# Peptides against a protein of PDB entry 2AUS: the designs that were tried, part 31

Target 1, 323 residues: chain A of PDB entry 2AUS
Amino acid sequence: ADIKREVIVKDDKAETNPKWGFPPDKRPIELHIQYGVINLDKPPGPTSHEVVAWIKRILNLEKAGHGGTLDPKVSGVLPVALERATRVVQALLPAGKEYVALMHLHGDVPEDKIRAVMKEFEGEIIQRPPLRSAVKRRLRTRKVYYIEILEIDGRDVLFRVGVEAGTYIRSLIHHIGLALGVGAHMAELRRTRSGPFKEDETLVTLHDLVDYYHFWKEDGIEEYIRKAIQPMEKAVEHLPKIWIKDSAVAAVAHGANLTVPGIVKLNAGIKKGDLVAIMTLKDELVALGKAMMSTQEMIERSKGIAVDVEKVFMPRDWYPKLW

## One batch from the design tools (peptide; aimed at target 1 T205)

Design b2_p16_2 (made by RFdiffusion4)
Pose (drawn by RFdiffusion4):
Structure b2_p16_2 (pose): chain A 309 residues (1-127, 142-323), chain P 16 residues (1-16)
Amino acid sequence: ADIKREVIVKDDKAETNPKWGFPPDKRPIELHIQYGVINLDKPPGPTSHEVVAWIKRILNLEKAGHGGTLDPKVSGVLPVALERATRVVQALLPAGKEYVALMHLHGDVPEDKIRAVMKEFEGEIIQRKVYYIEILEIDGRDVLFRVGVEAGTYIRSLIHHIGLALGVGAHMAELRRTRSGPFKEDETLVTLHDLVDYYHFWKEDGIEEYIRKAIQPMEKAVEHLPKIWIKDSAVAAVAHGANLTVPGIVKLNAGIKKGDLVAIMTLKDELVALGKAMMSTQEMIERSKGIAVDVEKVFMPRDWYPKLW
Amino acid sequence: SKAETEEEFIERLRES
């Protein structure tokens, strides 16, 4: 998921006018929240659905959604997209996820076999692909390991299968998600407590600094997604519901294949929309016309890059 | 309350 993509510039002269839109990290606080995402450290106990409901009450929001469900007892990274950026969590499906898990073996098994069997579970699995498994600690029947997986991978099922392969059986004692696409345990990971307090600092004390840092621009959700940057003049047509045509492309990532989920970005690096690529990168470069992206969801409001009559 | 890190999660599991 976190492979740095090469950027290919087709129109080296394209410029963006600062009058239109905002750099993603410089939105007025209200707009920042309308188009924000929270990198939330979900506490054990509540369901993911319940956590989102609490967040909507804390931030007094109309809409919100999480990216990738965590079960009630699972803690860790839970991206929560807010308001107008609610559906941006769609961008996380192609990106992977990482967990730290504690596996309790129901029988004694030599460490040698445990490491050998765990390794064999990398690759493909039926219940999804397991990118990697790294054993952190093996203390008796307790195995602590880090695993990277494709989205929708049930870790409980993976541990169960490891238990069967070992014949002794296995139980998942605990699970914490450490990565969900571009969201990881860094300075943006916040708790529900921080969110409530920072909201009070803003609405009661008039200080926006803390609630601002606790909420990321929605563009964070597409950091690991192939991108197509378009001219200022092309942003309006897309923002108004039109698919993206090739003439509007300024630069794009290499490796885009027909059918890939892509992010359409302004030259300010703001998220305009998510869509499916109808052409490859090379076709987008060589061709002068045609629909380059079948737009599935528009995020940018019509007001930022307006059509003028 | 504070956000728990991977290291803190591993250490907590070790103490458990």

Design b2_p16_2_s1 (made by RFdiffusion4, then SolubleMPNN; from b2_p16_2, 8 letters changed)
Fold by OpenDDE base, seed 1:
Structure b2_p16_2_s1 (fold): chain B 323 residues (1-323), chain A 16 residues (1-16)
Amino acid sequence: as target 1 above (323 residues)
Amino acid sequence: MRARTTEEFIAALRAR
């Protein structure tokens, strides 16, 4: 998620009309909620689906979805996309995750050996999805980006771990325990990051949402509920972006594929098949789609389909039809 | 109730 992507400009003279669209910072509160994502601190106990149902009840919403399931006992960062933003969770499913985990060892192991063996699990690991997962139980490789040991207390090992999407920390801990020769299990788990969502000032509880909604509806105070909800554009910060001309926005908002002439600027390093965010020059999310060209092909070509548009978010009327 | 930080999570583990 922290990869600074270079921005390549194709049209340095492209301007945007300030009267068109609704930039994330200029949305009325109702519209902000309709295109919102909550950085929820999921409590331990409820399922991720129960928590989404509670948010819908608290905020009087018809639709919501979460950016990746946390088990009932697992707490921490659960992005919850609201209403018209609900499908933005597709961008968060493939995003890297960070956790803090408590591993309990089933025997005594010297601290030096614990540290040495855990360092060997940085990199690629072979996992089998657990029986309770909706994922096919095929062996698969997953990346462990880093392991940071925070504390060792006898048989208890507290550590931070950054992982590829769909890495099972319970399975990682089981394999570490096997490599140590004594066995281990996952005692506790918290998710501290899901792509661009982390433990920061934007993290809120279900209780905070109850209070903030009450302050808005009963006291007319919008500030708290506005700050508790992030714009949907936050949920795509980790994706490669393509910024388009005002004249291309309405076509893409109608579900037309993005063609090369519509591109103003784009991130470097886009590959064919990548999930990309199509943005306005005001950093509004128009759509998600699949890149049909590399960044280099999008620069060199004068025509062709640059992005196959999979999901539109922007309403059709925010920008005028100019074709 | 404020959002649990990693620090609050760790503190709650140490209190057990």
Scores: peptide ipSAE 0.187, ipTM 0.809, DockQ to the pose 0.877
OpenDDE base, seeds 2, 3, 4, 5: peptide ipSAE 0.184, 0.174, 0.177, 0.166; ipTM 0.798, 0.796, 0.804, 0.795

Design b2_p16_2_s2 (made by RFdiffusion4, then SolubleMPNN; from b2_p16_2, 8 letters changed)
Fold by OpenDDE base, seed 2:
Order: sequence, then structure tokens, then C-alpha cells
Structure b2_p16_2_s2 (fold): chain B 323 residues (1-323), chain A 16 residues (1-16)
Amino acid sequence: as target 1 above (323 residues)
Amino acid sequence: MKAVTTEEWIARWRAA
């Protein structure tokens, strides 16, 4: 997620009209909420769906969605996309996750053996989804990007783990326990990262949202609720991006596919079939789509469909129709 | 209730 993607410029003379669109930093508060994502600290106890329903009630919203289920007992980073941004969660579902986990061992194991065995679980692992998962219970591979042991206290092992989307930490801990020969279970779990959303100054509670909404509605103070909600563009920071001409924005906002002549600049390393974010020159999210060309093909070709547009976010009227 | 940082979450575990 933190790898700065190279930006290749195709049209160095392309300018943007400052009168068109609504850049993420210049949205009126109501519009900011309509295109917002909350970096929520989910409490332990409620389901992710119950928490989304509470946010909808607190903020008086018609729609919201979450960027990947946390179990009831699991706390921490739950991105919640609001209103017109609700569908941006599709960009977060495939994103990597980080957790801090407490593993309890069912027997005594030397620390050196714990460290050695846990290191063997870095890389590709085989998992079966639990019965309670909406995901088909087929065996699948998942990547463990890293395991960092934070503390070992007798039978308790506190560790940080970075994983591919849909890796089950409970199952990982179970397999570690089997490999150690004593068995283990997940005592506690917190999610510390979901793609571009992490534990930082943007992390807010349900109580913070209640207070901040009250300050806005009763006291006329917008500052707190504005800071508590991130622009929807935050939810696509981890995706490869394609920036388009002002003249192409209205067509894409109407659901037209992006053609090569509309491209101003793009990230390196886009492959055919990748999920990409289509952006304005003001870094506004226009749409999500599937790349129909590689970065190289988008550079070399003068024409053709670059992106199959799947989900439009930008309203049709933010940019003029120039055709 | 402030957002419980991972540090505060770890501190609660160490105190239990």
C-alpha cells in the first residue's frame, strides 16, 4: 500500500479549469459527507453491519457500507463509506490488512521455537474459510506478508501480522499452534490497517461521531465532523490511477468507457484486468473500472478502450459536456 | 471514549 507508484505523463500541456468539479479539500460539508469515508475504530461486541446501521442513524444517512467485515469480538480499523461513496468499499475488499493478535498456547514452548515456527508462516499459507463466513469453504492459498512478534509472556504471544485480504487470523493461529505441537487459540484480535486506512489521527469512535454531529447540528461547528470524515478518494489511494482530461470527465461520469485520448497521466505497472481509479487533474475520483490495456499499451496506442468503467462516483454535472 | 490506540489496547492486556 505504501509503494509510491511512478507517474507517467502523456500530455504535459493538459490543464484543468478551476471552476469545474469539487476537489476533495473544497467540498461543502454536506457534499463532503455525501462523498465521505469514516476511518472507524469498531468496538468489540457489535457486528460490522450493526456498526454501519448506527453510523447511518447518528449521521442521518440513507446508505453506508463497510470496507471488509470484522468479527463481533474484533476491534479496530473499519472503513465505512457513506451515501454516494458507499460503493467505494469495493476498492477496499481486496486490500491488504494488518492485525495485532494475542495467541494463547495450550502448552509450554521455548521462545526460540515459537520465533522459528512463526517465521515459517510468512509467505503462502493454505486456509479453509470458517463455517460462519459467507465465502465458499474451498481450500485457498493466502499470503502472510510479515509476522512481527511484539511480546512473548509464557504461553501468551502478542504479534503484528500483515496479510492478504480474506486471510483468517483465527485459522492462522490454529495452524501455528498445531505446528508448535501444543495447540493454540486466538485470545484477542485488533485490526490496525485496511489498505490505506490505519491507526492515525483520522481514526474515530462512534462516540466521537455522535459528539461531532451534535456540534455541527446544534452549535453550527463543522470543523470536527469535517475532520472525522475522509474524502472517498482516500479509499482508492492504494489503487493504480489514471488521470484524465477535463473534456473526458463528463463522458466517464455518464458511464462511457475511458478511451486512450482522454488520458493525461497514469501510474506505471497497470496490467490488463487490474482495478484502476479514474481521476481528474484535481485528484477527484470519477470512476472505478477494469484496465483493458497495460500502462505500456496506454502509452503506445493512440486509440482504443483503456478502461471498462464499472462504477461511477462523480455526478454528471460537475464537469460540462464538451461534445 | 477516545479511539483506543493499539498501544492502549496492549497496555490493557498487560494490566490484566
Scores: peptide ipSAE 0.218, ipTM 0.814, DockQ to the pose 0.908
OpenDDE base, seeds 1, 3, 4, 5: peptide ipSAE 0.192, 0.121, 0.047, 0.103; ipTM 0.805, 0.771, 0.722, 0.760

Design b2_p16_2_s3 (made by RFdiffusion4, then SolubleMPNN; from b2_p16_2, 9 letters changed)
Fold by OpenDDE base, seed 4:
Structure b2_p16_2_s3 (fold): chain B 323 residues (1-323), chain A 16 residues (1-16)
Amino acid sequence: as target 1 above (323 residues)
Amino acid sequence: MKAVTTEEWIAAQRAR
């Protein structure tokens, strides 16, 4: 997820009008909220849906959505997309996740054996979704990108784990326990990352949101609430991007598919079928769509549909119609 | 309450 994708420039002379659009750093506070994503520290106890409902109440919002369910007992990084940004969670659902987990072993196991067996769970694992999952209970592979053992204290194993979206840490721990021969369960879990959202200075609590909204509404201080809300563009940082001409923005904002002539620059390594973010030259999110061409095809071809536009985010009036 | 850092969360697990 953190690999900076190479940027291939197709049109090095393409300019952008500074009067058009609203770059992520230049949105008025109300507009920033309308196109915002909160990096929420979800408390243990409530469901992810209850937390989203509370955020809507705290911030007086009509709509919000979360970037992937955390169980009630699980704390940590829950991206909550606001208002017009609500559907940007589509970009976060397939994103990798990181957790810190406490595994409790049901018997004594030598530390060397714990380390050896846990290392074998890096890579492709076979999982069956739990009964509580909305996902059909089919056997499927999932990637464990890394396991980092932080501490072993007798039967308690603290570890960091990076996983493919929809990997169940509870199931991973169960299988590790079986492989160790003693059994294990997940004692505690915290999510430390969801795609581009991590534990950093942008992580806020529900209490912080109450206070920051109060400072804005009662004291006229917008600084805190502005910092507590990330621009929706943050939620697509991990996606391959295509940057388009100013003349193409309004068409895409009206739901037109992106054609090859509209492309100014793009990331390397786009494959046909990839979810891509269509961006302005000011790094504003116009739309999400499905790549209909590879990066190479988008470079070599003079015409054709580059992206099937699935979800528009940008208002239709931020850029003029130039067609 | 500040966001519970992973460090604070880890410290809370060690105290159990």
Scores: peptide ipSAE 0.240, ipTM 0.815, DockQ to the pose 0.937
OpenDDE base, seeds 1, 2, 3, 5: peptide ipSAE 0.196, 0.222, 0.224, 0.235; ipTM 0.801, 0.804, 0.804, 0.811

Design b2_p16_2_s4 (made by RFdiffusion4, then SolubleMPNN; from b2_p16_2, 8 letters changed)
Fold by OpenDDE base, seed 5:
Structure b2_p16_2_s4 (fold): chain B 323 residues (1-323), chain A 16 residues (1-16)
Amino acid sequence: as target 1 above (323 residues)
Amino acid sequence: MRARTTEEFIAELRAR
């Protein structure tokens, strides 16, 4: 998620009208909730779906969705997209994850051997999804980006791990235990990161949401519930972005594909087939779509479909029709 | 209930 993408400017004279749209930090509270994502600290015990149902009940919402399942026993970072933002979870599902895990070894192993073997699991690993996953049980490769051993106490190994989406930490620990020759199991697991969502000042509990909703509805204090909800644009920070002219926004908001003349600036390194975020010059999310061109093709070409628009988020009336 | 940090999670594991 922390990869700074270079920004290439195609039109340095493009301005935006300050009267159009609703920038992420300037939404009225009701609109902020309609286009919000909660960085939830999921408690251990409930399913991710039960937690989403509770958030809907607490906040009186019709729709919500989560940015990637945590098992019932697993705590930590669960992004929950609200109402009109619900579909933004599709940007979070493929995002990298970080965990802190406690591995229990089934025998005594010298610390130097633990450290050496765990380092060999950095990089590409072969996994079989668990029986309980909705995913077809085919062998698949996954990336382990890093393993950081935090503590070793006899047979207990506490470690931080950064992984590709859909890497099973339980399966990783099982394979580490096999490589150590003694076997191992996952004792505890917490998710500390899901793409742009991490353990920071934005992380909130279900209890915090109850209190913050009460302060808003009964006491008229909106500041707490406003801080507890992130703008939907947070959920796309890790995606490559394309910024468009004000004159192109309403067309894209009506479901038109983005054409090359509408582009003001874009991230470097977009490939054909990439999921991209279409943004206004005020960093408002208009839509998600599939890149039909590379960054280079979007620069060099004067015409053509740059992005196949898959999901519109922006309301049709935030920007005027200029066609 | 405050959101748990990694440090609080680790402290709870050590207290078991």
Scores: peptide ipSAE 0.255, ipTM 0.831, DockQ to the pose 0.899
OpenDDE base, seeds 1, 2, 3, 4: peptide ipSAE 0.203, 0.212, 0.208, 0.234; ipTM 0.809, 0.819, 0.807, 0.824

Design b2_p16_3 (made by RFdiffusion4)
Pose (drawn by RFdiffusion4):
Structure b2_p16_3 (pose): chain A 309 residues (1-127, 142-323), chain P 16 residues (1-16)
Amino acid sequence: ADIKREVIVKDDKAETNPKWGFPPDKRPIELHIQYGVINLDKPPGPTSHEVVAWIKRILNLEKAGHGGTLDPKVSGVLPVALERATRVVQALLPAGKEYVALMHLHGDVPEDKIRAVMKEFEGEIIQRKVYYIEILEIDGRDVLFRVGVEAGTYIRSLIHHIGLALGVGAHMAELRRTRSGPFKEDETLVTLHDLVDYYHFWKEDGIEEYIRKAIQPMEKAVEHLPKIWIKDSAVAAVAHGANLTVPGIVKLNAGIKKGDLVAIMTLKDELVALGKAMMSTQEMIERSKGIAVDVEKVFMPRDWYPKLW
Amino acid sequence: EAEEELAYVKEYLEEL
């Protein structure tokens, strides 16, 4: 997921007017929240659905959604997109996820076999692909390991299968998600407590600094997604429901294939929309016309890059 | 500490 993509510039002269839109990190606090995402450290106990409900109550929001469900006893990274950016979690499906898990073996197994068997589970699995498994600690029947997987991979099922391969059987004692696409355990990971307090600092004490840092621009959700940057003049047509045509492309990532989920960005690096690529990168460069992206969801409001009559 | 913070958040939501 976190492979840095090459950027190819087709129109080296394209410029963006600062009058329109906002750099993503410079939105007024209300708009920042309308188009924000929270990198939440989900506590064990509540369901992911319940956590989102609590967040809606804390932030007094109408809409919110999480990216990738964590079971009630699972803690860790739970991206929660807010308001107008609620659907941006769609951008996380192609990006991978990473967990730290504690596996309790129901029988004694030599460490040698445990490491050898765990390694064989990398690649493909049926229940999804397992990118990597790194054993952190093996203490008796307890195995602590880090695993990177494709979205929708059930770690409980993976541990169960490892138990069968070892014949002794296995149980997942605990699980914590450390990565969900671009969301990881860094300075943006916040708790529900921080969220409530920072909201009070803002609504009661008038200080927006803390609630601002606790909420990321929705563009964070597409950091690992192939991108197509378009001219200012093309943003309005897309913001108004039109698919993206090739003439509007300024630059794009290499490696885009027909059918890929892509993010359409302004020259300020704001998220305009998510869509499916109808052409490849090379076709987008060589052709002068045609629909480049079948837009599935528009995020940018019509007011930022207006059509003037 | 995480349990104390979650109890605090539940108490706060009940007062809303």

Design b2_p16_3_s2 (made by RFdiffusion4, then SolubleMPNN; from b2_p16_3, 9 letters changed)
Fold by OpenDDE base, seed 1:
Structure b2_p16_3_s2 (fold): chain B 323 residues (1-323), chain A 16 residues (1-16)
Amino acid sequence: as target 1 above (323 residues)
Amino acid sequence: MEKERLEEVLEYLKSL
């Protein structure tokens, strides 16, 4: 996810009108909230749905959605998209996840054997979804991107793990325990990353949100609530991007598919079928869509549908109709 | 209304 995608410029003379749109850094507080995503530190105890319901109560919102369920007992990074940004969670569902997990072994195992066996679980693993998951209980492959052992204390193994979306850490730990020959279970789990959202200065608690909302409403201090809410554009940082002409923005905001003449610049390595973010030249999210062409086809072709527009975020009036 | 709602949410968060 942290690989900076190459940017290919198709039109180096394309300019943008500074009077059109609302760049992420220039949104009034109300508009910032309408297009916001909270990097929430979910406490252990509540469900992800309960926490989203509380955020709506705290911030007086009609709509919100989360970027991927955490179990009640699991804490840490839960992206919560607000109001008009609610649908941006679709970009976060397929995103990689990182966790810190505490594994408890059911017997004594030499540290060197623990390290050797855990390293063998890097790469492709076969998993079966838990009984309580809405996912059909079919065997499936998942990628473990990395395992980093942080600490080993007798039977307790603290480790960081990067995984493909929908990898079950509880099942991973169970399989590690079987491979060690003693068995194991997941004692604790924290999510430290969900795509572009991580443990950083943007991570906020439910208590922080209450205090920051109070400072805004009672004291007129917007700074805290503004910092606690990320622009929706943060939620698409990990996606391949296509930047479009000002003249194409209003059409895409009306739900028209992106055609090749509208492209100014794009990321390398887009494949047909990829989820892509359509951006303005001011880095505003216009829409999410499915790539109908590769990057190479979008460069070489003079016409055709580049992106099938699935989800519009930008209001229809931010840019003028130029058709 | 807004203040009473904030107090209810605060009391609930303190009970967790």
Scores: peptide ipSAE 0.026, ipTM 0.629, DockQ to the pose 0.092
OpenDDE base, seeds 2, 3, 4, 5: peptide ipSAE 0.026, 0.020, 0.023, 0.028; ipTM 0.661, 0.595, 0.593, 0.683; seed 5 fails the geometry check

Design b2_p16_3_s3 (made by RFdiffusion4, then SolubleMPNN; from b2_p16_3, 5 letters changed)
Fold by OpenDDE base, seed 2:
Structure b2_p16_3_s3 (fold): chain B 323 residues (1-323), chain A 16 residues (1-16)
Amino acid sequence: as target 1 above (323 residues)
Amino acid sequence: KMEEELARVKEYLASL
């Protein structure tokens, strides 16, 4: 999520009509909610599905979905996409995650040995999914991007860990405990990041949502609920982006594939098969799709399908049909 | 209806 992608401009003369679309910062409150994502602080206790059901009740919504399951006992960052934005969670499922974990050791180990062994778990690790996981229980490799030891107090080890999506921290701690020779278990776990969503001023509780919805509906104060909901475009910040001409927006919003002539600018390093976000020149999310070309091919070619459009988000009427 | 839903949510959150 933190890697700044270079932006390559293909058409430096392309302008956008300010009268078309609804930029993320200019949506009326009802429309903002319809295209919203909550950075929820999930409490320990409920399932991620129960919490999503609660958000739907609190905010009087027909549809919502979460950006990756947290276990009942796990707290912290749970992105919840609302209404018309619900399908944007597909961009968050493959995103990296960060956790703070408390590991309890089942024996005494010198601090220097704890630090040395935990450093060996940075990089590629072999995991078996737990029995309760919806995924097939086959051995698989996962990336541990970093392990930062925050505190060591006797047998208690507090650490931050950045991991590839679908890494099981409970399994990581079990393997660390085996490598230390004493065994270990996960005492506590909090998720501190899910792709572009982190612990920041956008993190809200279920209590906050209750109060902020009440202030809007009973007192007419929309400012709190507006700030508590992020635009759906936040959920794609970590993806490579392709920005398109105003003349291409309505076609893509109708489910047409993006062709090379529609591209104004794009991120460097797009590969064939990558999930990409198709954006307007006002940074509105039009669609998610699969790249059919690399960045280089999209620059060099004058024609062809650049993106196979899989999920449209933008309504068909926000931009005019210019065909 | 909204007040009753709000009360149910507050009761649930107080039970956590």
Scores: peptide ipSAE 0.027, ipTM 0.548, DockQ to the pose 0.098
OpenDDE base, seeds 1, 3, 4, 5: peptide ipSAE 0.000, 0.022, 0.000, 0.000; ipTM 0.358, 0.500, 0.250, 0.259

Design b2_p16_4 (made by RFdiffusion4)
Pose (drawn by RFdiffusion4):
Structure b2_p16_4 (pose): chain A 309 residues (1-127, 142-323), chain P 16 residues (1-16)
Amino acid sequence: ADIKREVIVKDDKAETNPKWGFPPDKRPIELHIQYGVINLDKPPGPTSHEVVAWIKRILNLEKAGHGGTLDPKVSGVLPVALERATRVVQALLPAGKEYVALMHLHGDVPEDKIRAVMKEFEGEIIQRKVYYIEILEIDGRDVLFRVGVEAGTYIRSLIHHIGLALGVGAHMAELRRTRSGPFKEDETLVTLHDLVDYYHFWKEDGIEEYIRKAIQPMEKAVEHLPKIWIKDSAVAAVAHGANLTVPGIVKLNAGIKKGDLVAIMTLKDELVALGKAMMSTQEMIERSKGIAVDVEKVFMPRDWYPKLW
Amino acid sequence: SEEWEEEIAYVKEYLE
């Protein structure tokens, strides 16, 4: 997921006018929230659905959604997209996820076999692909390990299968997500407590600084997604519902294949929309016309890059 | 953990 993509510039002269839109980290606080995502450290106990409901109540929001469900007893990274950026969590499906898990073996097994068996579970699995498994600690029947997986991978099922392969059986004692695409345990990971308090600092004390840092621009959700940057003049057509045509492309990531989920970005690096690539990167460079991206969801409001009549 | 229980209790009380 976190492979740095090469950027290919097709139109080296394209410039963006600062009058239109906003750099993503410079939106007025209200707009910042309308188009924001929270990198939330979900506490054990509530369902993911319940956590989102609490967040909507805390921030007095109309809409919100999470990216990748965590079960009630699972803690960790739970990206919660807000308001107009609610559907941006779609951008996380192609990105992977990482967990730290505690596995309790129902029988005694030599460490040698445990490490050997765990390693064999990398690659593909049926219940999804397991990118990597790193054993952190093996204390008796308790195995602490870090695992990177494809989205939708049920870790409980993975541990159960490891138990079968060892014959002794296995139980997942606890699980914590450490990564969900670009969201990880860094300075942007916030708790529900921080969110409530920072909201009070803003609505009661008039200080926007803390609630601002607790909420990320929606562009964060597409950090690991292939991107196509378009001219200012092309943003309006897309923002108004048109698919993206090749003439509007300024630069793009290498490796884009037909059918790939892509992010359409302005030259300010704001998220305009998510869509499916109808052409490859090379075809987008060589061709002068045609639909480059079948737009599935538009995020940018029509007001930022307006059509003038 | 105790820290998480305290945070959840706080959020529930607040949303009452």

Design b2_p16_4_s1 (made by RFdiffusion4, then SolubleMPNN; from b2_p16_4, 8 letters changed)
Fold by OpenDDE base, seed 3:
Structure b2_p16_4_s1 (fold): chain B 323 residues (1-323), chain A 16 residues (1-16)
Amino acid sequence: as target 1 above (323 residues)
Amino acid sequence: SAEDEAMLAYIEEYLK
């Protein structure tokens, strides 16, 4: 999520009509919910699936989906995409995660040795998925981006860890314990980040959602529920973006592939095969797709398919057909 | 549904 991407302008004369579309900050409350993502503080106890079912009931929704499973006992950041935004969770599944973990050591280890050994687990690690994982139990490499020790109290080690998607913290702690020579287990785990979603003012509980929905439906106060739901565009902030002409929006919204002439500006460093977000000049998410060209090819070429459109989010009528 | 009953029970125990 933290990769700053340069923006390359291909067409500096492209303008956007302010009468077309619904920018993320200008959606009526009902439309905002239909294209929303909740930064949920998942409580410990329920499954991520149960919590999604409860959100649908609380908010009277037909569809919702989560941005990556948390175990029942694990609390913290669970992005829940709503209604028409439900499939935006596909952008969050590959996103990096951060956790705060409590590791309990099975023996006494000098603090300096704990610090030294845990530092060696930054970078590429070999993991074996748990039995309960839907992933085949094979050895795999995962990246640990950083480990920050917060506190050491005897045998209890509190630490922050940033990891590649699908890194198992329980397995990491087990391997750290083996490397320390005493063994260890995961006592507690909280997820503090899932891609662009983190612990901030947008984090809300199930209780907050009950209250905020009540304030809207019974008292006519929409401000709380509006703030509790992020626009779906938040869920793609970490992706490379391609911004398109107003004249290209309706075609892409109908499921047409993005062609090179439709591009106004784009992020640097797009590779063929990357997941990219197709945006309007008002930063509205039109679609997700697979890049068929690099950034350089999209700049140099005058024609061709730039993005194979996989999932459309924008309604077909927000922009007129201009072809 | 069993999910609705579980939700109601959870709301009553932890959210009220």
Scores: peptide ipSAE 0.025, ipTM 0.641, DockQ to the pose 0.098
OpenDDE base, seeds 1, 2, 4, 5: peptide ipSAE 0.022, 0.022, 0.009, 0.025; ipTM 0.649, 0.649, 0.471, 0.655

